# Peptides against a protein of PDB entry 7AE7, part 294

Target 1, 321 residues: chain A of PDB entry 7AE7
Amino acid sequence: KVYKDLREFLEVLEQEGQLIRVKEEVNPEPDIAAAGRAAANLGKNQPAVFFEKIKGYKYSVVTNVHGSWQNHALMLGLDKNTSTKDQFYELNRRWDKFPVPPNVVKREAAPCKENVIDKDINLFEILPLYRINEQDGGFYISKASVVTADPEYPDDFNKLNVGTYRIQVKDRDRVGIQALAMHDIAVQLEKAEAENKPLPIAITIGNNPLVTFMASTPVGYNQNEYEFVGALQDGVPMDIVKSDLYDHLYVPAGSEVVLEGHIIPRVRTVEGPFGEFPGSYSGARLQCEVKIDRITHRTNPIFENLYLGIPWTEIDYLMAL

## One batch from the design tools (peptide; made by RFdiffusion4, then SolubleMPNN)

Design b2_p29_6_s2 (from b2_p29_6, 17 letters changed)
Fold by OpenDDE base, seed 3:
Structure b2_p29_6_s2 (fold): chain B 321 residues (1-321), chain A 29 residues (1-29)
Amino acid sequence: as target 1 above (321 residues)
Amino acid sequence: AAAELARARAREAEARARVEAERAERIAK
């Protein structure tokens, strides 16, 4: 089975008993994190948690989407009871199908383009933001697939990077991004900053689960994560669409929310702290700042965010293979 | 360096306060 978007995957998770739907209105804090911890305590078969109503917000939140081996099996379109060994075997078998080029769809065919915000940008209108951890320095977008390109080779699709980075909300239209030197985005940013130019960026939220998986999986600088998604879909291409601001940036056609903007060159602002693991906080550091210039989103967008809890974090499953 | 760090911390505190205020206003609606 192949999924076009997060919604198709969530439907399968629910059908398979791997999603808890919270229908009552919840407070962003502490209820989202508390419910995530409660779900994690249900044992090895940790479900996703879908919050339909968040006080003060219009839209929904889902967390712990990748939070179990069952969810991981379902992501691969396998039986939920597929062994970790067999999942690994199938993953490796499909990996050898790389590259599977994506389909470029028209703007009007892309669900992520259903709504546009190009003025009075306010992230809080679109995202039900909350503290993931009690000691976090602010609100984080922790499960975004961030799209950037090589500014020297913007038309080289093989250098298009889709990665997962820690993103702190800094203002209504600004986020801090942690670009570590080992990440492809840092190479691209260095090139842009050498010329004192902005780096174009698209921060995509609520994707096909294989996009999120590949964005969390290190690949070569000259390898495109979307072409691996097609491989992991057993040779079925994924659908991508051009960003609205940049002809050279492509985003998943089914993204729930796309934040388009730029990394401000040679600007560093304080970001953090963030609790990456229970009891482990990455301290406050000077990090890059992104200006958000445009938002596109699906109608009633779902904010997918990372669950950080015990005994296993969602990160552990995203990096386990 | 010390003055730059102090300015950075002040900007952090201000940004945090703005973000927290925005959330508080939304929850109060």
Scores: peptide ipSAE 0.060, ipTM 0.626, DockQ to the pose 0.845
Fold by OpenDDE base, seed 4:
Structure b2_p29_6_s2 (fold): chain B 321 residues (1-321), chain A 29 residues (1-29)
Amino acid sequence: as target 1 above (321 residues)
Amino acid sequence: AAAELARARAREAEARARVEAERAERIAK
């Protein structure tokens, strides 16, 4: 099975008994993290947790989407009881199908374009933001697929990068992004900053689970993550759409929320701490700042965010494959 | 809707103030 978007995957997770739906109104803190921990304590078969109602927010949250080997099997369109060994075998078999170029769909056909916010941008109106860990220095968007291009080669699709980065909300229309030197985004940012130019960026939230998986998987600088998504879909192209602000940036057509903007050149602001690992907090550091200039989103967007809990974090599964 | 928006904005303001205060404390150390 191939999924067009997060919603199709969540439907399958629910059908397979791999999604818990919390229908009662919860507090963002501590209830989201607490319910995630409670779900993780149900054993090795950890379900996704879907929170329909968040107190003081309009929209829903889903977490732990990739939080088990069963969820990973289902992501690959396999039986949920497929062994880890067989999942790796199938992953490797499909990897050899690279490249599978994506389909570029029309704007009118892209669900991520259903609604537009181009003025008075407020991230808190569109995302039910919460602290994942009690000591987090803010609200994090921890499971976004971030799209950037090489500013010297903006039309080179092979240099289009889709990566996962730690994103701290800074203001209504600003986020901090952790772009480490080892990340492809850091190479692209260095080129933009050399000319004192903004780096165009699209931060995409709530994607096809294979997009999220590939955004967390290191690939070569001249390899496009969308072409790997098509490979992992066993040769079925994924659907992408042009961003609204930038002709050279493409986003998943089915994204729940797309934050379009730019990395502000030569600006660094304090980011963190964040509890990336249980009992371990990353120190505060100077990080890049993104200005959000436009939001597109699906009607009733689902905020997909990372679950961090014991015994295994969702990131452990995303990095283990 | 208006009450939810007002609550979201209030939480935003509180969260921003906390994050700004925590940043100020970390910069002062």
Scores: peptide ipSAE 0.033, ipTM 0.651, DockQ to the pose 0.037
Fold by OpenDDE base, seed 2:
Structure b2_p29_6_s2 (fold): chain B 321 residues (1-321), chain A 29 residues (1-29)
Amino acid sequence: as target 1 above (321 residues)
Amino acid sequence: AAAELARARAREAEARARVEAERAERIAK
């Protein structure tokens, strides 16, 4: 099974008994985090948790999408009871199919383009924002696939980076991003900042689960994550679409939300604290700031966000490979 | 550096206050 988007994957998770649907209205805090912790207590077969109604917001949240080996097997289109060993074997077998170039679809064929916001941008209108941890310095977007390019080689598709970074909501149209020196985005940002230029960015939320997986998987600077997604789809290309603001940035065609903007050159603002692990907070640091200039989104967009809880975080499954 | 950090913290406090107010207004509806 290959998935075009998050919605097709959530349907399979629900069919396989790996998704809990919460139909009653919940408070953003503490109910989302509390329900995530409750789902983690269900043992090794931790389901995704889908919140249909959130007080103060129009749209839904889903958490813990990658939060079990069963969900990981289903992501690969395998039987949910496939052993971890056999999942690794299949992953390695498919990895050898790299590169599988993506299909570039027309704008009209891309679900992420169904709606556009280009004025009066307010992230709270599109995303049901909540604190993951009680002591977090703000609202985090923790499961986005962030698209950037090399500003020296913007047309080199092999240098197009799709990565996962910690993103704090700073204002209605501003986010902080943690770009560590070891990340490809930091190399690209350094080049842009050397010339005092903005770095173009597309922050994509609610993707095909293999896109989210590959965005969390380290690859070479000259390797495109989308070409690995095609490999992990057993040679079926994924669908991408050109960003609205930038000719050289491509986003997953099926993304629930796309935040298009730029990293402001040589600006640093306070980011954090964030509870990366239960009881462990990273200190507040000066980090990069992104201005959001345009949003595209699917009708009734689903906010996919990370679950952080005991005994296993969703990060443990995304990084365990 | 210290003055830049102080200015950054002030801007952050203001932005955070706006974000928290926006959330509070939405939850109160």
Scores: peptide ipSAE 0.196, ipTM 0.728, DockQ to the pose 0.898
Fold by OpenDDE base, seed 5:
Structure b2_p29_6_s2 (fold): chain B 321 residues (1-321), chain A 29 residues (1-29)
Amino acid sequence: as target 1 above (321 residues)
Amino acid sequence: AAAELARARAREAEARARVEAERAERIAK
């Protein structure tokens, strides 16, 4: 099976018994993290956890979407009981189909464009923000697929980067982003900062699970992650749409939320701490800052965020294949 | 460098205070 968006995947997870739906109103803290940990303790088949109602917020949260080998099998459209070995074999087989170019859809056909916020930007209106770990220095967006381009070659689609980066909410319209030197985004940012120019950015939340997977998978600087998504869909192209602010940035058509903005050149602000692993907090560091200039979102957007509760966190599954 | 770091920390503290205030307002509603 191929999924157009996160919602189609969540439906399959629920049908396969790989999603727990929390229908009771929860407090963002500590209940989301606590319920996630409780669900992870239910055994080897860690389900996704979907929180329908969050006190103080309009929208839902889902976590642990990639948090098991069963969920990974289902992501690939395989039987949930497919062995890790067979999943790896199938992944490699499909990888050889690269490149599979995406379909560029019209704005009117893209669910991520259903609603627009272009003034009075407030991330708290659209995202049920919470601390993933109790000692986190703030609220993190940890499963976003971040889209940037090479400012020297903005029209080179092969240099369009879709990556996963640690993002801390800094203000209503500001986020900190960890752009390490080893990341493709850092190369692009260096070019922009050399000219003291902003780097255009689209932070996409709640995607087709293969987009999230590929954004977490290192590829070559001249390889487009969307073309790998099509390969991993066994040759079925994914749907992308042009960003609203930038002609050269394309986002997944089915994204739940798209934060469009820019990395502020030569500005560094304190980011962290973040509990990357249980009992292990990264120190506070100076990191880049993004100004959010526009939000587009689906009606009743789902905030997909990372689960970090037990050894073998969701990040370990995202990096293990 | 020390003065720049101090200014960065001050700006961060102010931003964190705004974020926590927004959170408190949301939960109190």
Scores: peptide ipSAE 0.230, ipTM 0.720, DockQ to the pose 0.876

Design b2_p29_6_s3 (from b2_p29_6, 19 letters changed)
Fold by OpenDDE base, seed 1:
Structure b2_p29_6_s3 (fold): chain B 321 residues (1-321), chain A 29 residues (1-29)
Amino acid sequence: as target 1 above (321 residues)
Amino acid sequence: AAAELAAALAREAAARAKVEELLKERIAK
């Protein structure tokens, strides 16, 4: 099975008993993180946790979407009981189908374009933000697929990067992003900053699970993650749509939320601390700042966010493949 | 599964409340 968006995947997870729906109103803190820990303690069949109602917010949260081998099997469209070995075998078999170019859909056909916010931007109105860990220095968007391009080669689709980065909410319309030197985004940012230019960015939230997977998987600088998504879909192209602000940035057509903006050149602000691993916090650092200039989103957007629990985190599964 | 999660959350909330109570008692000494 191939999934067009997060919602189709969540439906399958629920049908397969790999999603717990919390229908009662929860407090964003500490209940979301607590429920994640409780789900992790259910053993080997760790479900996704879907929070329908969050106190003080309009929209829902889902966590632990990739948080088990069963969920990874289902992501690949396999039986949930498919062994890790057979999952790797199938992953490798499909990887050889690269490149599978995406379909570029019209704006009117893209669910991520159902709603637009271009003024008075407030991330707290769209995303039910919470601290993942008690000692976190703020609210994190930890499972976004971040789209950037090479500013020297903006029309080179092969240099379009889709990556996962630590993103801290700094203000209503600003986020900090951790662009490490090992990330393709850091190379692109260096080129933009050399010219004292903003780097165009689209931060996409709540995607097709293979987009999220590929955004967490390192690929070559001249390889497009969307072409790997098509390969991992066993040769079925994924659907992308042009961003609203930038002709050279393409986002998943089915994204729940798209934050379009720019990295402010030569500006660094305090970001962190963040609990990257259970009991391990990264220090506060000076990181890049993104100004959000436009939001597009699906009606009743689902905020997909990372669960960081013991003994296995969702990131452990994303990195283990 | 939802009932087990709700029960786990309730246990965690109760444990946290107890820890917070114990911390308040310790600070008040």
Scores: peptide ipSAE 0.018, ipTM 0.431, DockQ to the pose 0.020
Fold by OpenDDE base, seed 5:
Structure b2_p29_6_s3 (fold): chain B 321 residues (1-321), chain A 29 residues (1-29)
Amino acid sequence: as target 1 above (321 residues)
Amino acid sequence: AAAELAAALAREAAARAKVEELLKERIAK
């Protein structure tokens, strides 16, 4: 099975008993995180946790989407009981199908374009933000697939980067992003900053699970993550759409939320602390700042965020592959 | 490819692991 968006995947997770739906209103803190832990404690078959109602917010949250080997098997369209070994075998087999070019769909055909916010941007109105860790220095967007291009080669689709980065919400329309030197985004940012230009960025939230997977998977600088998504879909192209602000940025057509903006050149602001590992906080660091200039979103957008909990967690399953 | 995939999944699991520990600490109080 291939998924067009997060919603189709969540439906399968629910059908397969790999999603817990919390229908009662929860407090963003501590209930989201507490329910996530409760789900992790259910044993080796950790389900996703979908929160329908969050106090003080209009929209839903889903966590732990990639949080088990069962969820990972289902992401690949395999039986949920497929062994880790067989999942790896299938991943490797499909990886060799690269490249599978995506389909560029029209704006009118892209669910991520259903709603637009171009003024008075407030991330808190669109995303049910909560502290993932009690000691976190703020609210984090931890499962975004961040799209950037090479500013010297904007027309080179192979240099379009889709990556996962730590993103701290700084203000209603500003986020901090951790662009480390080993990330492809840092190469692109360096080129933009050399000319004192903004780097165009699209921060996409709530994607096809293989997009989130590939955005978290290092690939060559001249390899497009969307072409790997098509490979991992066993040769079925994924659907992408042009961003609203930038002709050369393409986002997943099915994204729940797209934050379009720019990295402010040569500006660094305090980011963190964030809890990366139990008992170890990455200290506060100076990180890049993104101005959000436009939001597009699906009607009733689902905020997919990391469930951060005790190993084996979503990252442990993601790292064990 | 497997190492790259592992690193991606590891970033997601490490983020989850931290929230669960923070939540365990809250439940233990």
Scores: peptide ipSAE 0.014, ipTM 0.393, DockQ to the pose 0.032; fails the geometry check
Fold by OpenDDE base, seed 4:
Structure b2_p29_6_s3 (fold): chain B 321 residues (1-321), chain A 29 residues (1-29)
Amino acid sequence: as target 1 above (321 residues)
Amino acid sequence: AAAELAAALAREAAARAKVEELLKERIAK
């Protein structure tokens, strides 16, 4: 099984008994975070949790999508009861198929382009934002696949980076991003900042589960994460579409929400504190700031967000590979 | 990366516990 988008994966999770649908209205705090914790504490077969109605918000949230070995098996299109050993074997077998180039689809064929917001941008109208921990310094987007390119080689598709970074909402149209020196985005940002230029960025939310997986998996600077997604799809190309603002940035065609904008050069703002573990916070740091200039989204977009708690959690399954 | 990952993992585990609690509350209703 190959998934075009998050929705096809959520359908399979629900069919396999690996998704809990919460139909009653919940409070964004503390109910979403608490529900993610409850799914993790099941110890085995931890389901995704889909919140249909969130008080004060128009759209839905899903958490814990990658939150179990069963969900991981299903992501690979395997039987949910596939052993961890066999999942690793299959992952390694498929990894050797790299590169599998993506299909570039037309704008009219991309679900992420169904709706456009290019004025009066307000992230709170599109994303049901919530604090995960009581002492978090704000609202986080923790499961985005962030697309950037090398500003010296914008047309080199092999240098197109798709990564997962900590993103704090700063304002209705601004986010902080943690770009550490070990990340490919930091190399690209350094080049842009050397010339005092903005770095073009697309922050994609609610993707094909293999995109989210590969965005969380370190690859070489000259390796494209989308070409690994095609490999992990057993040789089936994924669908990408050109961003609206930038000719050199491509986003997953099926993304629920795409935030297009730029990293402001040589600006640093306070980010955090962030609850890394229960009772532990990384403190506040000065991090990069992104201006959001355009949003594209699917009709009734699903906010996929990471739940963060005690291991084993979703991110342990995303990084244990 | 490992610290952010650990943080992300910790938040997911916490969200799961409340889903279990909400599920237990739903099963108890």
Scores: peptide ipSAE 0.065, ipTM 0.554, DockQ to the pose 0.035; fails the geometry check
Fold by OpenDDE base, seed 3:
Structure b2_p29_6_s3 (fold): chain B 321 residues (1-321), chain A 29 residues (1-29)
Amino acid sequence: as target 1 above (321 residues)
Amino acid sequence: AAAELAAALAREAAARAKVEELLKERIAK
């Protein structure tokens, strides 16, 4: 089984008993984080939790999508009871199919382009933002696949980077991003900042689960994560579409929300603290700032966000493979 | 699944209450 988007995967999770649907209106705090913790603390067969209605917001949230070995098996299109050993064997077998080039679809064929916001940008209108941890210094987008390119080689598709980074909401149209020196985005940003130029960026939310997996998996600087997604789909190409603002950036065609903008050169603002581990907060740091210039989104977009709780959490499963 | 989630939430609430109680006892010593 191959999934085109998050929605197809959530349907399979629900059919397999690996998704809990919360139909009653919840408070964004503390109910979302509490339910995510409760799901993660089941010890086995940890389900995704889908919140249909959130007080003060228009749209839904899903958490703990990658939160179990059963969900990982289903992500690979395997039986949910496939052993961890057999999942690793199949993952490695498919990895050797790299590269599988993606299909570039037309703008009109891409679900992520159904709606456009190009003025009066307000992230709170499109994303049901909440504090993941009680002591978090703000609202975080913790499960985005962030698309950037090498500013010296913008047309080199092999240098297109799709990564997962800690993103704090700073204002209606601004986010802080943690670009550590070990990340490919930091190399690209250093090149842009050397010339005092903005770095083009697309922050994609609610993707095909293999996109999210590959964005969390380190690959070579000259390897494209989308070509690995095709390999992990057993040779079926994924669908990508050109960003609206940048000819050289491609986003997953099925993304729920795409935030297009730029990293402001040589600007650093306070980011954090964030609870990366239960009871452990990273200190506040000076981090990069992104200006959001355009949003595209699916109708009734689903905000996929990471649950960070006691191990085994969703992040532990994403990092264990 | 919903019953298991409700039970897990109840256990978490009970565990939190116990931790808060233990923390209050530690501060009062």
Scores: peptide ipSAE 0.019, ipTM 0.455, DockQ to the pose 0.018

